# Designs tried in a protein design run: peptides against a protein of PDB entry 1IK9. Part 233

Target 1, 211 residues: chain A of PDB entry 1IK9
Amino acid sequence: MERKISRIHLVSEPSITHFLQVSWEKTLESGFVITLTDGHSAWTGTVSESEISQEADDMAMEKGKYVGELRKALLSGAGPADVYTFNFSKESCYFFFEKNLKDVSFRLGSFNLEKVENPAEVIRELICYCLDTIAENQAKNEHLQKENERLLRDWNDVQGRFEKCVSAKEALETDLYKRFILVLNEKKTKIRSLHNKLLNAAQEREKDIKQ
Target 2, 207 residues: chain A of PDB entry 1IK9 as posed
Amino acid sequence: MERKISRIHLVSEPSITHFLQVSWEKTLESGFVITLTDGHSAWTGTVSESEISQEADDMAMEKGKYVGELRKALLSADVYTFNFSKESAYFFFEKNLKDVSFRLGSFNLEKVENPAEVIRELIAYALDTIAENQAKNEHLQKENERLLRDWNDVQGRFEKAVSAKEALETDLYKRFILVLNEKKTKIRSLHNKLLNAAQEREKDIKQ
Target 3, 195 residues: chain B of PDB entry 1IK9 as posed
Amino acid sequence: MERKISRIHLVSEPSITHFLQVSWEKTLESGFVITLTDGHSAWTGTVSESEISQEADDMAMEKGKYVGELRKALLSVYTFNFSKESAYFFFEKNLKDVSFRLGSFNLEKVENPAEVIRELIAYALDTIAENQAKNEHLQKENERLLRDWNDVQGRFEKAVSAKEALETDLYKRFILVLNEKKTKIRSLHNKLLNA

## One batch from the design tools (peptide; made by RFdiffusion4, then SolubleMPNN)

Design b2_p26_8_s1 (from b2_p26_8, 23 letters changed)
Fold by OpenDDE base, seed 3:
Structure b2_p26_8_s1 (fold): chain B 211 residues (1-211), chain C 211 residues (1-211), chain A 26 residues (1-26)
Amino acid sequence: as target 1 above (211 residues)
Amino acid sequence: as target 1 above (211 residues)
Amino acid sequence: MKEELEKEEKEAKEKLREYYKKLEEE
């Protein structure tokens, strides 16, 4: 089961932060359980897949679009743009919310809730879920931090080896050339010496022919 | 101000999870505010630096060690080892906790709490803190994940460059040696040819002298 | 740094080629 808790403000009680919990299986479209609390009282309602489909039909809205609006309204809370207005009557236990656009406001959905007999249990369970989520996220953070430190070490090690490889390549090239030049020059000197000996021998022969 | 919320079980109400909030400035030693709630009622007390010092003295415990025990008891909750037992009387508003070791149990601390007049405000604020903490930790997780992905890309890039450098070094060495051998062999062949010409010239001169 | 290393490598290879060419002509 997936769960999201958000802060909302009710039109009837704008000074008191309420908490809206939504719980669902895999997709919000399959239905969900909605719980509202002010930290003292709690109200819960179950919304079925058939009710979601009926609400979409009643609104003449495509179901996927409607579910997308439900997700934005119920899971994100009234984001910083006050796009969604939440209404609740404690007397009737009727919850409804509206989408507010610049030129149009319309009811997006409505739910009958039931007052929870023992709200303390719901509130405790909600706090437990928050604490568990904090602990899980902290463990993930610690793991990611350790992986980052490992990756940084591994990067530094490869970078250092790469720099050494570059330097070694340049040094090798320079050394091989220097050695090659030395040997080549020795061979060139020997060739020049042999040519001079041949020239001298030819000149001596020409002198011997000229008596 | 730093804050920690933990789950505890009271000896008097072991079936009902209670939440212990501790709030402090910089260090727990400087004093703290303790809040206990069961999701319906709340109780708060302030513990001063002087009270912490007095409790340490009364226990004949070194203050740093005592503060270390307070940190373990109050911020970690009764960890999986049930090392700390928590007691609270709703009638007297007296909270105390004991450290339980295999052969010794002793009172670690005691606090007078006051019943909060509007527990819903305390509970709402506590839930708000949990939700804020979740959001902050999620943002940290997303940041760490992005950094991890960056570091992995950077590592792959340098690793690929390193492998190319190694291969290029080996190829360079092999190529340079092959080329060197070719040139050296050509020069050796030229030297041999010149020596043979000198030998032939000497033999012809010897024939001309005998002639 | 990457562009400088690639440039130095290219210049080194070019000097090498010129050197080998002179070496073969000699």
Scores: peptide ipSAE 0.012, ipTM 0.794, DockQ to the pose 0.005; fails the geometry check
Fold by OpenDDE base, seed 5:
Structure b2_p26_8_s1 (fold): chain B 211 residues (1-211), chain C 211 residues (1-211), chain A 26 residues (1-26)
Amino acid sequence: as target 1 above (211 residues)
Amino acid sequence: as target 1 above (211 residues)
Amino acid sequence: MKEELEKEEKEAKEKLREYYKKLEEE
């Protein structure tokens, strides 16, 4: 089961933060359990897939789009733009919420809730879920941090090897050229020496002919 | 102010999860505020630095060691080893906890708490803190994940450059050797040609002397 | 990959050394 807890403000009690828990299986479309609490009392209701479909039909909205709006309203909390207004009557146990657009406000959904007999149990379970979520997220953070540190070390190692490879390539090229210049100069010296010997031999032959 | 919320089980109410909030400034040694709740009622007390010092002295324990034990008891929740036992009387508002070792149990600390007049406000604030902590940890997780993905890309890029550098170094070496072998062979051919010319000139001179 | 690249780098250095040795003998 998936769960989301959000803070909401009720139009009737704007000074009291309420908490809205939504629990569902795989997709919100299949239905969900909604729990509302003010930290003292709790109210719960179950919304079926058929009720979601009926609300979408009554609104003349495509079901997938409607479920998308439900997800934004019920799982996001009061987003920064006060796009969703939440209403609850403790007397009737009727919960409804509206989407507020610039020129139009409309009811997005409504649910009958039931007052929980033991709200402390619901509140304790909600706090337990929050604490478990914190612990799981902390463990994930620690894992990701260790992995980041590993990747950073691995990057530094390869970067250092790359820089050494570049420098070694340049050094190798320079060393090879120097060595080959030396060998070429030796061969050039030998060629010059042989040419001089040929010239001397030719001059001696010309002297021997001239007697 | 730093804060930690943990789950505890009271000896008097083992079937009901309680929540222990501890709030402090910088170090637990400077004093702390303790809040206990069962999701319906809440109790709060303030523990001063002087009370912590007095408890350490009464136990004949070094203050730093004692504060270390307080940290383990009050901030860890019930660790997996049931090392700490928590007791609370709703009638006396007396909270105390014990450290259980294999052969010895001893009181580690005790505090007078006061029943909160509006427990719902304390519970709401506690839930708000949990939700804020979840949001902060999620944002941190997302950041670390993005950074991990960046580091992985950067590692792959440098690894690919390194491999290309190694291959280019080997190719350069091979190419340079081929080029220099060609030049050396040309010079060797010229040296051989000059030696043959010298030998021929010497043979002609020997013929001219014998003629 | 790391070990393969280190092996390739070592083999390249050995080939270079052998070539330098041949160049000095010629």
Scores: peptide ipSAE 0.006, ipTM 0.794, DockQ to the pose 0.005
Fold by OpenDDE base, seed 2:
Structure b2_p26_8_s1 (fold): chain B 211 residues (1-211), chain C 211 residues (1-211), chain A 26 residues (1-26)
Amino acid sequence: as target 1 above (211 residues)
Amino acid sequence: as target 1 above (211 residues)
Amino acid sequence: MKEELEKEEKEAKEKLREYYKKLEEE
């Protein structure tokens, strides 16, 4: 079961933060359980897949688009721009919400809720879920932090090895050239010496012919 | 203000999860506000630095060690091993907790709490804090995940460059040696040619002298 | 950093080419 708890403000009680819990299996489209609480009372209702389909049809909206709007309204809380307005009557237990656009506001959906007999149990369970979620997220965060630190160390190690490899490549090139020049110069000197010997021998032969 | 909410079980009501909120400024040693709730009723009390010091003295415990025990008891909830036992009387509003060791259990501390007139407000604020903490932790988690992905990319890039550098070093060495051998062989051939010319010239001179 | 390393590699290759050219002329 997936769950989302959001803070909402009711038009009838704007000074009192309410909490909207939505619980579903796999997809919101397949139906969901909605719970509303003010920290004293709680109200719950079940919305079926058939009700979601009927509301989408009544709105002449494609079902996937409608479910997308439900997700934004019910799972995100009131965004900073009051895009969604929530209404609830404690007398009728009728919950409805509207989407507010620039030029048009329209009812997005409505639910009949039932007052919970033991709201304290619902509130305790809600707090337990919040605390469990905090603990899970903290454990994930600690894991990611440790992994981040590991990756940073590994990056520094490879970077250092890379820099050493670059320097070693340059040093190798320089050394090989120096060695090559030395051997080349030795061979050049030997060639020059042999040329001089050949020239001297030719000059001596020319002298020997001239007697 | 720092805050921690933990789940506890009271000896008097072991089937009902209670929530223990502790709020403090900078250090628990400087005093704290404690709030207990069962999701219906709430109780609060303030513990001063002087009370903490007095309790440490009465226990004949070093203050830093005592504060360390308070932190474990009040901020971690009951650990899995029931190391801390919590007691509360709704009639007297007396809260006390014990540390359970293998051979000895002892009272770690006690507080007088007061019943909150509007528990719903305290519960709403507690839920708000939990939801804010979830949102903050989720944002941190998303940031760490993105940073982790960045570091992994950067590591792969440097690793790939390092491998290319190693291969390029080996290729450079091989290329330089090949080029060196070619030039050396050319010079060796020239030396051999000059030696042969010198030998031929010497043989011709010896013929001319015999001539 | 990446651009600096690419520049250094290019300069090293250019120096190498000039050195080889001098070795062939010699």
Scores: peptide ipSAE 0.006, ipTM 0.794, DockQ to the pose 0.005; fails the geometry check
Fold by OpenDDE base, seed 4:
Structure b2_p26_8_s1 (fold): chain B 211 residues (1-211), chain C 211 residues (1-211), chain A 26 residues (1-26)
Amino acid sequence: as target 1 above (211 residues)
Amino acid sequence: as target 1 above (211 residues)
Amino acid sequence: MKEELEKEEKEAKEKLREYYKKLEEE
């Protein structure tokens, strides 16, 4: 089961932060449980897949698009843009929410909730879920931090080896060229010396033929 | 201000999870605010630095050690080891906690709490703090994940460059040696050819002298 | 012969320089 808790402000009680919990299996489309609390009272309702489909049909909206709007309204929290307005009557237990566009506000959905007899249990479970989520996220954070530090070390090690390889390549080239030139020059000198000896021998033979 | 919320079980109500909030400035030693809630009622007390010092003195414990025990009891949550037992009387508003060692249990500390008139405000604020902490930790996790992915890319890039550098160094060495050997062999062949010409010229001259 | 060897040495140096330049650009 997936769960999301968000802060919402009700039009009827704008000064009191309410908490909207939505719980679902895999997709919100398959239905969900909605719970509203003000930290004293709690109200819960179950929304079926059929109700979601009916609301989409009544709105003449494609079901996937409608579910997408439900996700934005119910799971994202009231983002800073007051795009979604929430209404709740404690007397009728009727919960509805509107999408506010530039020129038109329209009701996106409505649910009948029931007052929870023991709201403290719902509130305690909600706080437990928050604390568990904090602990899980902290453990994940510590793991990611350790992996980050490992990757930085590994990067520095490879970078250092790479720099040594570059320097060693340049040094190798320079050394091999120097050695090559030295040996080549020795051979060139020997060839020149032998050529001079051949020229001298030829000149001596030409002198011996000329008596 | 630092804050920690933990789940605790009270000896008087072992089936009902309670939440212990501790808030402090920099160090727990300077004093703290303790809040207890069961999701319906809340109780709060302020513990001063003088009270912490007095409790440490009464226990004949060094203050830093005592504060260390307070941190473990009040901030770590009841770890799976029931090392700390929590007691609260709703009638007297007396909160005390014990450290359980193998052979001895001793009272670690005690506080007088006051019942909060509007517990819903305390509970809402507690839930808000949990949701804010979740959001902050999620943002940090997303950041660390992105950095981890960046570092992996950077590591792969440097590793690929390093492998290319190693291969290039080996190729360079092999190519330079092959070229060097080729040129050296050509020069050796030329030297041998010139030496043979010199020997032949000397033999012809020796024949011409004998002739 | 001397000029041919100097030419071969120059060509070998130039080919190596080009090879290094390619390796630095990759």
Scores: peptide ipSAE 0.006, ipTM 0.791, DockQ to the pose 0.004

Design b2_p26_8_s2 (from b2_p26_8, 23 letters changed)
Fold by OpenDDE base, seed 1:
Structure b2_p26_8_s2 (fold): chain B 211 residues (1-211), chain C 211 residues (1-211), chain A 26 residues (1-26)
Amino acid sequence: as target 1 above (211 residues)
Amino acid sequence: as target 1 above (211 residues)
Amino acid sequence: EKEKLEEEEKKAKEELRKYYEELEKL
């Protein structure tokens, strides 16, 4: 079961924040239970999948689009002010809501609710759900924070190793070249010296042949 | 202002979850406002810094330790079951709580509360605070999740670069040594050849002199 | 021979330079 509580303002009681709880199984499309409360009274209604389908048909709207609008109206809390208007009659227990577009307002849906006999139980359960949600979210946030701190440390450690590896590669290369040049130059000098000795020996032999 | 809502069970009404809201400025030590509700009625009391100090003195407890116990009792929600026992009389509006240790139970504190005239407003505000806290925690959770995913990518990128750098260093070292050995061996061969030529020339000259 | 040595050294340096350019591209 999924649940969302939102705060809404009723046109009839704009100064009194109402809370709209919607509960559903897997998808809002399958139907939902709606509970309205003002912190003193509560009203509950069940909306079936058939009612949702019928309302979509009556609106000549594709069901998925209609459910998408229901989701925005009923689950998002007060969206940007004035996009959805909520109405409720405590006398008739009739709840309806409109979508306000720039040039057109239209009724998006309506539900008959029933007054709850013991609203305090509904309110307590609602507060319990809020507190549970807070606790779960806090635990998840603490976990994510610790993971982020771990990942930052791990990143810094690898970054530092990488920088050391780069520097070590450059240093190794420079050292290998220096050593190579030194040995190569020694060998070049030795070759030059040996060539000069050979040239001298050949010249001396040519002198010795020339008496 | 800081606020914490916890669920508690009253000894007088163990089947009815009560909600304990505590509100304070910076530190609980400076005093706090306590609100109790059952989802129908609400009771509020203010506890001053002087009352907290007096209660700590009456208990012969260091103020910081006493405030630490108050924090555990009043802010942690139901701690491990049965560590704190809460009592409230709706008639006297007297709220008191005990700490239950293995061999000793003692009264930790007591407060006189006043019945709120309009409990619905307090309940609505409490629910609003819960919803705001949920929204803030969700936004923080989403942010931390995105940061976590970023940090994981960044770690993988640096790790991959590090591994490539290690491999490249080893490859470079191997290549440099191979090249160095080739050139060095060529020079050694040349030196050996030149030495042999010098030795032969010297031996021929020694033959020519003996000749 | 000296020129050939200088040319081989130059080739070895140039091949190594190319290897660096490949490593910087990695």
Scores: peptide ipSAE 0.010, ipTM 0.800, DockQ to the pose 0.004; fails the geometry check
Fold by OpenDDE base, seed 2:
Structure b2_p26_8_s2 (fold): chain B 211 residues (1-211), chain C 211 residues (1-211), chain A 26 residues (1-26)
Amino acid sequence: as target 1 above (211 residues)
Amino acid sequence: as target 1 above (211 residues)
Amino acid sequence: EKEKLEEEEKKAKEELRKYYEELEKL
């Protein structure tokens, strides 16, 4: 079961933060359980896949688009721009919500809720879920932090090896060239010496022919 | 203000999860506000720095060690080994907790709490804090995940450059040696040719002298 | 940094080329 708890403000009680819990299996489309609480009372209702399909049809909206709007309204809480308005009557237990657009507001959905006999149990379970979620997210965060620190060390190690490899390549090239020049110069000197010996021998031969 | 909420079990009501909120400024040593709730009723009390010092002295415990025990008891909840036992009387509003060691259990501290007139407000604020903490931890987690993915890319890029540098160093060494051998062999061939010319010239001169 | 390393690699290649041209003249 997936769950999302959001804080909402009811039009009838704007000074009292309410909490909207939605619980579902795999997809919101397949139906969900909705729970509303003010920290004293709680109300719950079940919305079936057939009710979701009927509401989408009554709105003349494609089901996937309608479910997308339900997800935004019910799982995100009221966004900072009051895009969704929530209404609840404690007398009728009728919950409905509207989407507010620039020029048009329309009812997005409505649910009949039932007052919970033991709201304290629902509230305790809700707090337990919040604390479990905090602990899980903290453990994930600590794991990611340790992994981040590991990756940073590994990056620094490879970077340092790379810089050493670049420097070693340049040093190797410089050394090989220096050694090559030394041997080349030795061979050039030997060639020059042999040419001079050949020239001297030719000059001596020309002298010997001239007697 | 720092805050920690833990779930605890009271000896008097072991089937009902209670929530222990502790709020403090900078250090637990400077005093704290404690709130207990069962999701229906709430109780609060303030513990001063002087009370903490007095309890440490009465226990004949060093203050830093005592504060360390308070932190473990009040901020961690009951650990899996029931190291801390919590007691509360709704009639007397007396809260006390014990540390359970292998051979000895002892009272770690005690507080007088007051019943909150509007428990719903305290419960709503507690849920709000949990939801805020979830949102903050989720945002940190998403940030760390993105940074982890960045560091992994950067590591792969440097690793790939390092491997290319190693291969390029080996290729450079091989190329330089090949080029060196070619030039050296050319100079050796030229030296051999000049030596042969010198030998031939000497043999011709020896023939001309015999002539 | 990447541009600086590419520029250093380009300079090193150009020095290598000049050295080879001097070796061929030799």
Scores: peptide ipSAE 0.006, ipTM 0.800, DockQ to the pose 0.005
Fold by OpenDDE base, seed 4:
Structure b2_p26_8_s2 (fold): chain B 211 residues (1-211), chain C 211 residues (1-211), chain A 26 residues (1-26)
Amino acid sequence: as target 1 above (211 residues)
Amino acid sequence: as target 1 above (211 residues)
Amino acid sequence: EKEKLEEEEKKAKEELRKYYEELEKL
């Protein structure tokens, strides 16, 4: 089961932060449990797949698009854009929410909730879930931090080896060319010396033929 | 201000999870605010630096060691080791906790709490703090994940460049030596050819003299 | 002279071999 808790403000009680818990299996399309609390009272309702389908049909909206709007309204929290307005009557236990567009507001969905007899259990479980989520996220953060530090060390090690390889390649090229030029020049000098000796020997032989 | 919320079990109500909030400035030694809730009622007390010092003195414990024990008891949550037992009387509003060692249990500290008139505000604020902490930790997790992915890409890039540098160094060395040997062998062949011509010229001259 | 050139070539090959052995140790 997945769950999301969000802060919402009700039109009827704009000064009191309410908490909206939605719990579902894999997708909201299959239905969900909605729980509302003000930290004193709690109200819960179950929304079936059939109710979601009926609301989508009544809105003349494609079901996947409607479920996408439900996800934005119920799971994203009230983002800073007051795009979604929440209404709840404690007397009727009727919960409804509207999408506010530039020129038109329309009711996106409505649910009948029931007042929870022991709201403290719901509130305690909600706080437990928050504390568990904090602990899980902290453990994940510590793991990711350690991996980040490992990857930085590994990167610096390879970078240092790469820089040494570049420098060693440049040094090798320079050294090999210097050594090659030196040996080549020695062999060129020896060839020139031997050619001069051959020229001298040929000139001496030409003198010996000419008496 | 720092705060920590933990789950605790009270000896008087072992089946009902309670939440212990401790809030402080920099260090618990300077004093703290303690809040207890069961999701319906809340109780709060302020513990001063003088009370912490007095409890340490009454225990004949060094203050830093005592504050270290308070941190373990009040901020770590009840770890799986029942090393700390919590007691609270709703009638007297007296909160005390014990450290259980193998052979001895001793009272570590005690506080007078006051019942909060509007516990829903305290509970809502506690849930808000949990949701804010979840959001902050999620944002940090997403950041660390992106950095981890970046570092992996950067490591793979440098590793691939390093492997290319190694291969290029080996190829350069092999090519330069092959070229050097080729040119050197040509020069050695030319030197040998010139020496043979000199020897032949000397032998012909020695024949011409004998002749 | 041929022996000296073969010995120089042998020395150059041996220096090369040592250089490769040092490179394999890095």
Scores: peptide ipSAE 0.000, ipTM 0.798, DockQ to the pose 0.004
Fold by OpenDDE base, seed 3:
Structure b2_p26_8_s2 (fold): chain B 211 residues (1-211), chain C 211 residues (1-211), chain A 26 residues (1-26)
Amino acid sequence: as target 1 above (211 residues)
Amino acid sequence: as target 1 above (211 residues)
Amino acid sequence: EKEKLEEEEKKAKEELRKYYEELEKL
């Protein structure tokens, strides 16, 4: 089961932060359990897949679009844009919410909730879920931090090896060329010496023929 | 101000999870505010630096060691080792906790709490803190994940450059030696050819002198 | 820097080529 808790403000009680918990299986479209609390009282309702389909049909809205609006309204809370208005009557246990656009406001959904007999259990379970989520996220953070430190070490090690390899390639090339030039110059000198000896021998022969 | 919320079980109400909030400035030693709630009622007390010093003295415990025990008891909750037992009377508003070791149990601290008039405000503020902490930790997780992905790309890039550098160094060495051997062999052949020409010229001169 | 290294590598290769050509004439 997936769960999301958000802060909402009710039109009837704008000074009191309420908490909206939504719990669902795999997708919000399959139905969900909605729980509202003010930290003293709690109210819960179950919304079925058939009710979601009926609400979409009653609104003449495509189901995927409607579920997308439900997800934004119920899971994100009223984001900083006040796009969603939440209404609840404690007397009737009727919860409804509206989408507010610049030129259009319309009811997005409505749910009958039931007052929870022992709200303290619901509140404790909600706090437990928050504490568990904090602990899990902290463990993920610590793991990611350790992996980051490992990757940084591994990067520094390969970078240092790469720089040494570049320097070693340049040094090798320079050394091999210097050695090659030296040996080549020795062979060039020997060839020149042998040519001069051949020229001298030819000149001496031409002198001996000319008596 | 720093804050930690933990789950505790009271000896008087072991079936009901209580939440212990501790709030402090910089260090627990400077004093703290303790809040206990069961999700319906709340109790708060302030513990001063002087009270912490007095409790350490009354226990004949070194203050740093005592504060270390307070940190383990109040911030970690009763970890899986049941090392700390928590007691609270709703009638007297007296909270105390004991450290339980195999052969020794002793009172670690005691606090007078006051019943909060509006526990719903304390509970709402506590839930808000949990939701804020979840959001902050999620943002840190997303940042660390993006950094991990960056570091992994950077590592793969430098690793691929390093492998190319190694291969290029080996190829360079092999190519330079092959070229050097070829040129050296050509020069050796030219030297041998010139020596043979000198020998032939000397033999012809010796024939002309005998003639 | 990468362009400078490629230009230096190209110059070094061209000096080497000239050196080999002088070696062959020899």
Scores: peptide ipSAE 0.012, ipTM 0.800, DockQ to the pose 0.004; fails the geometry check

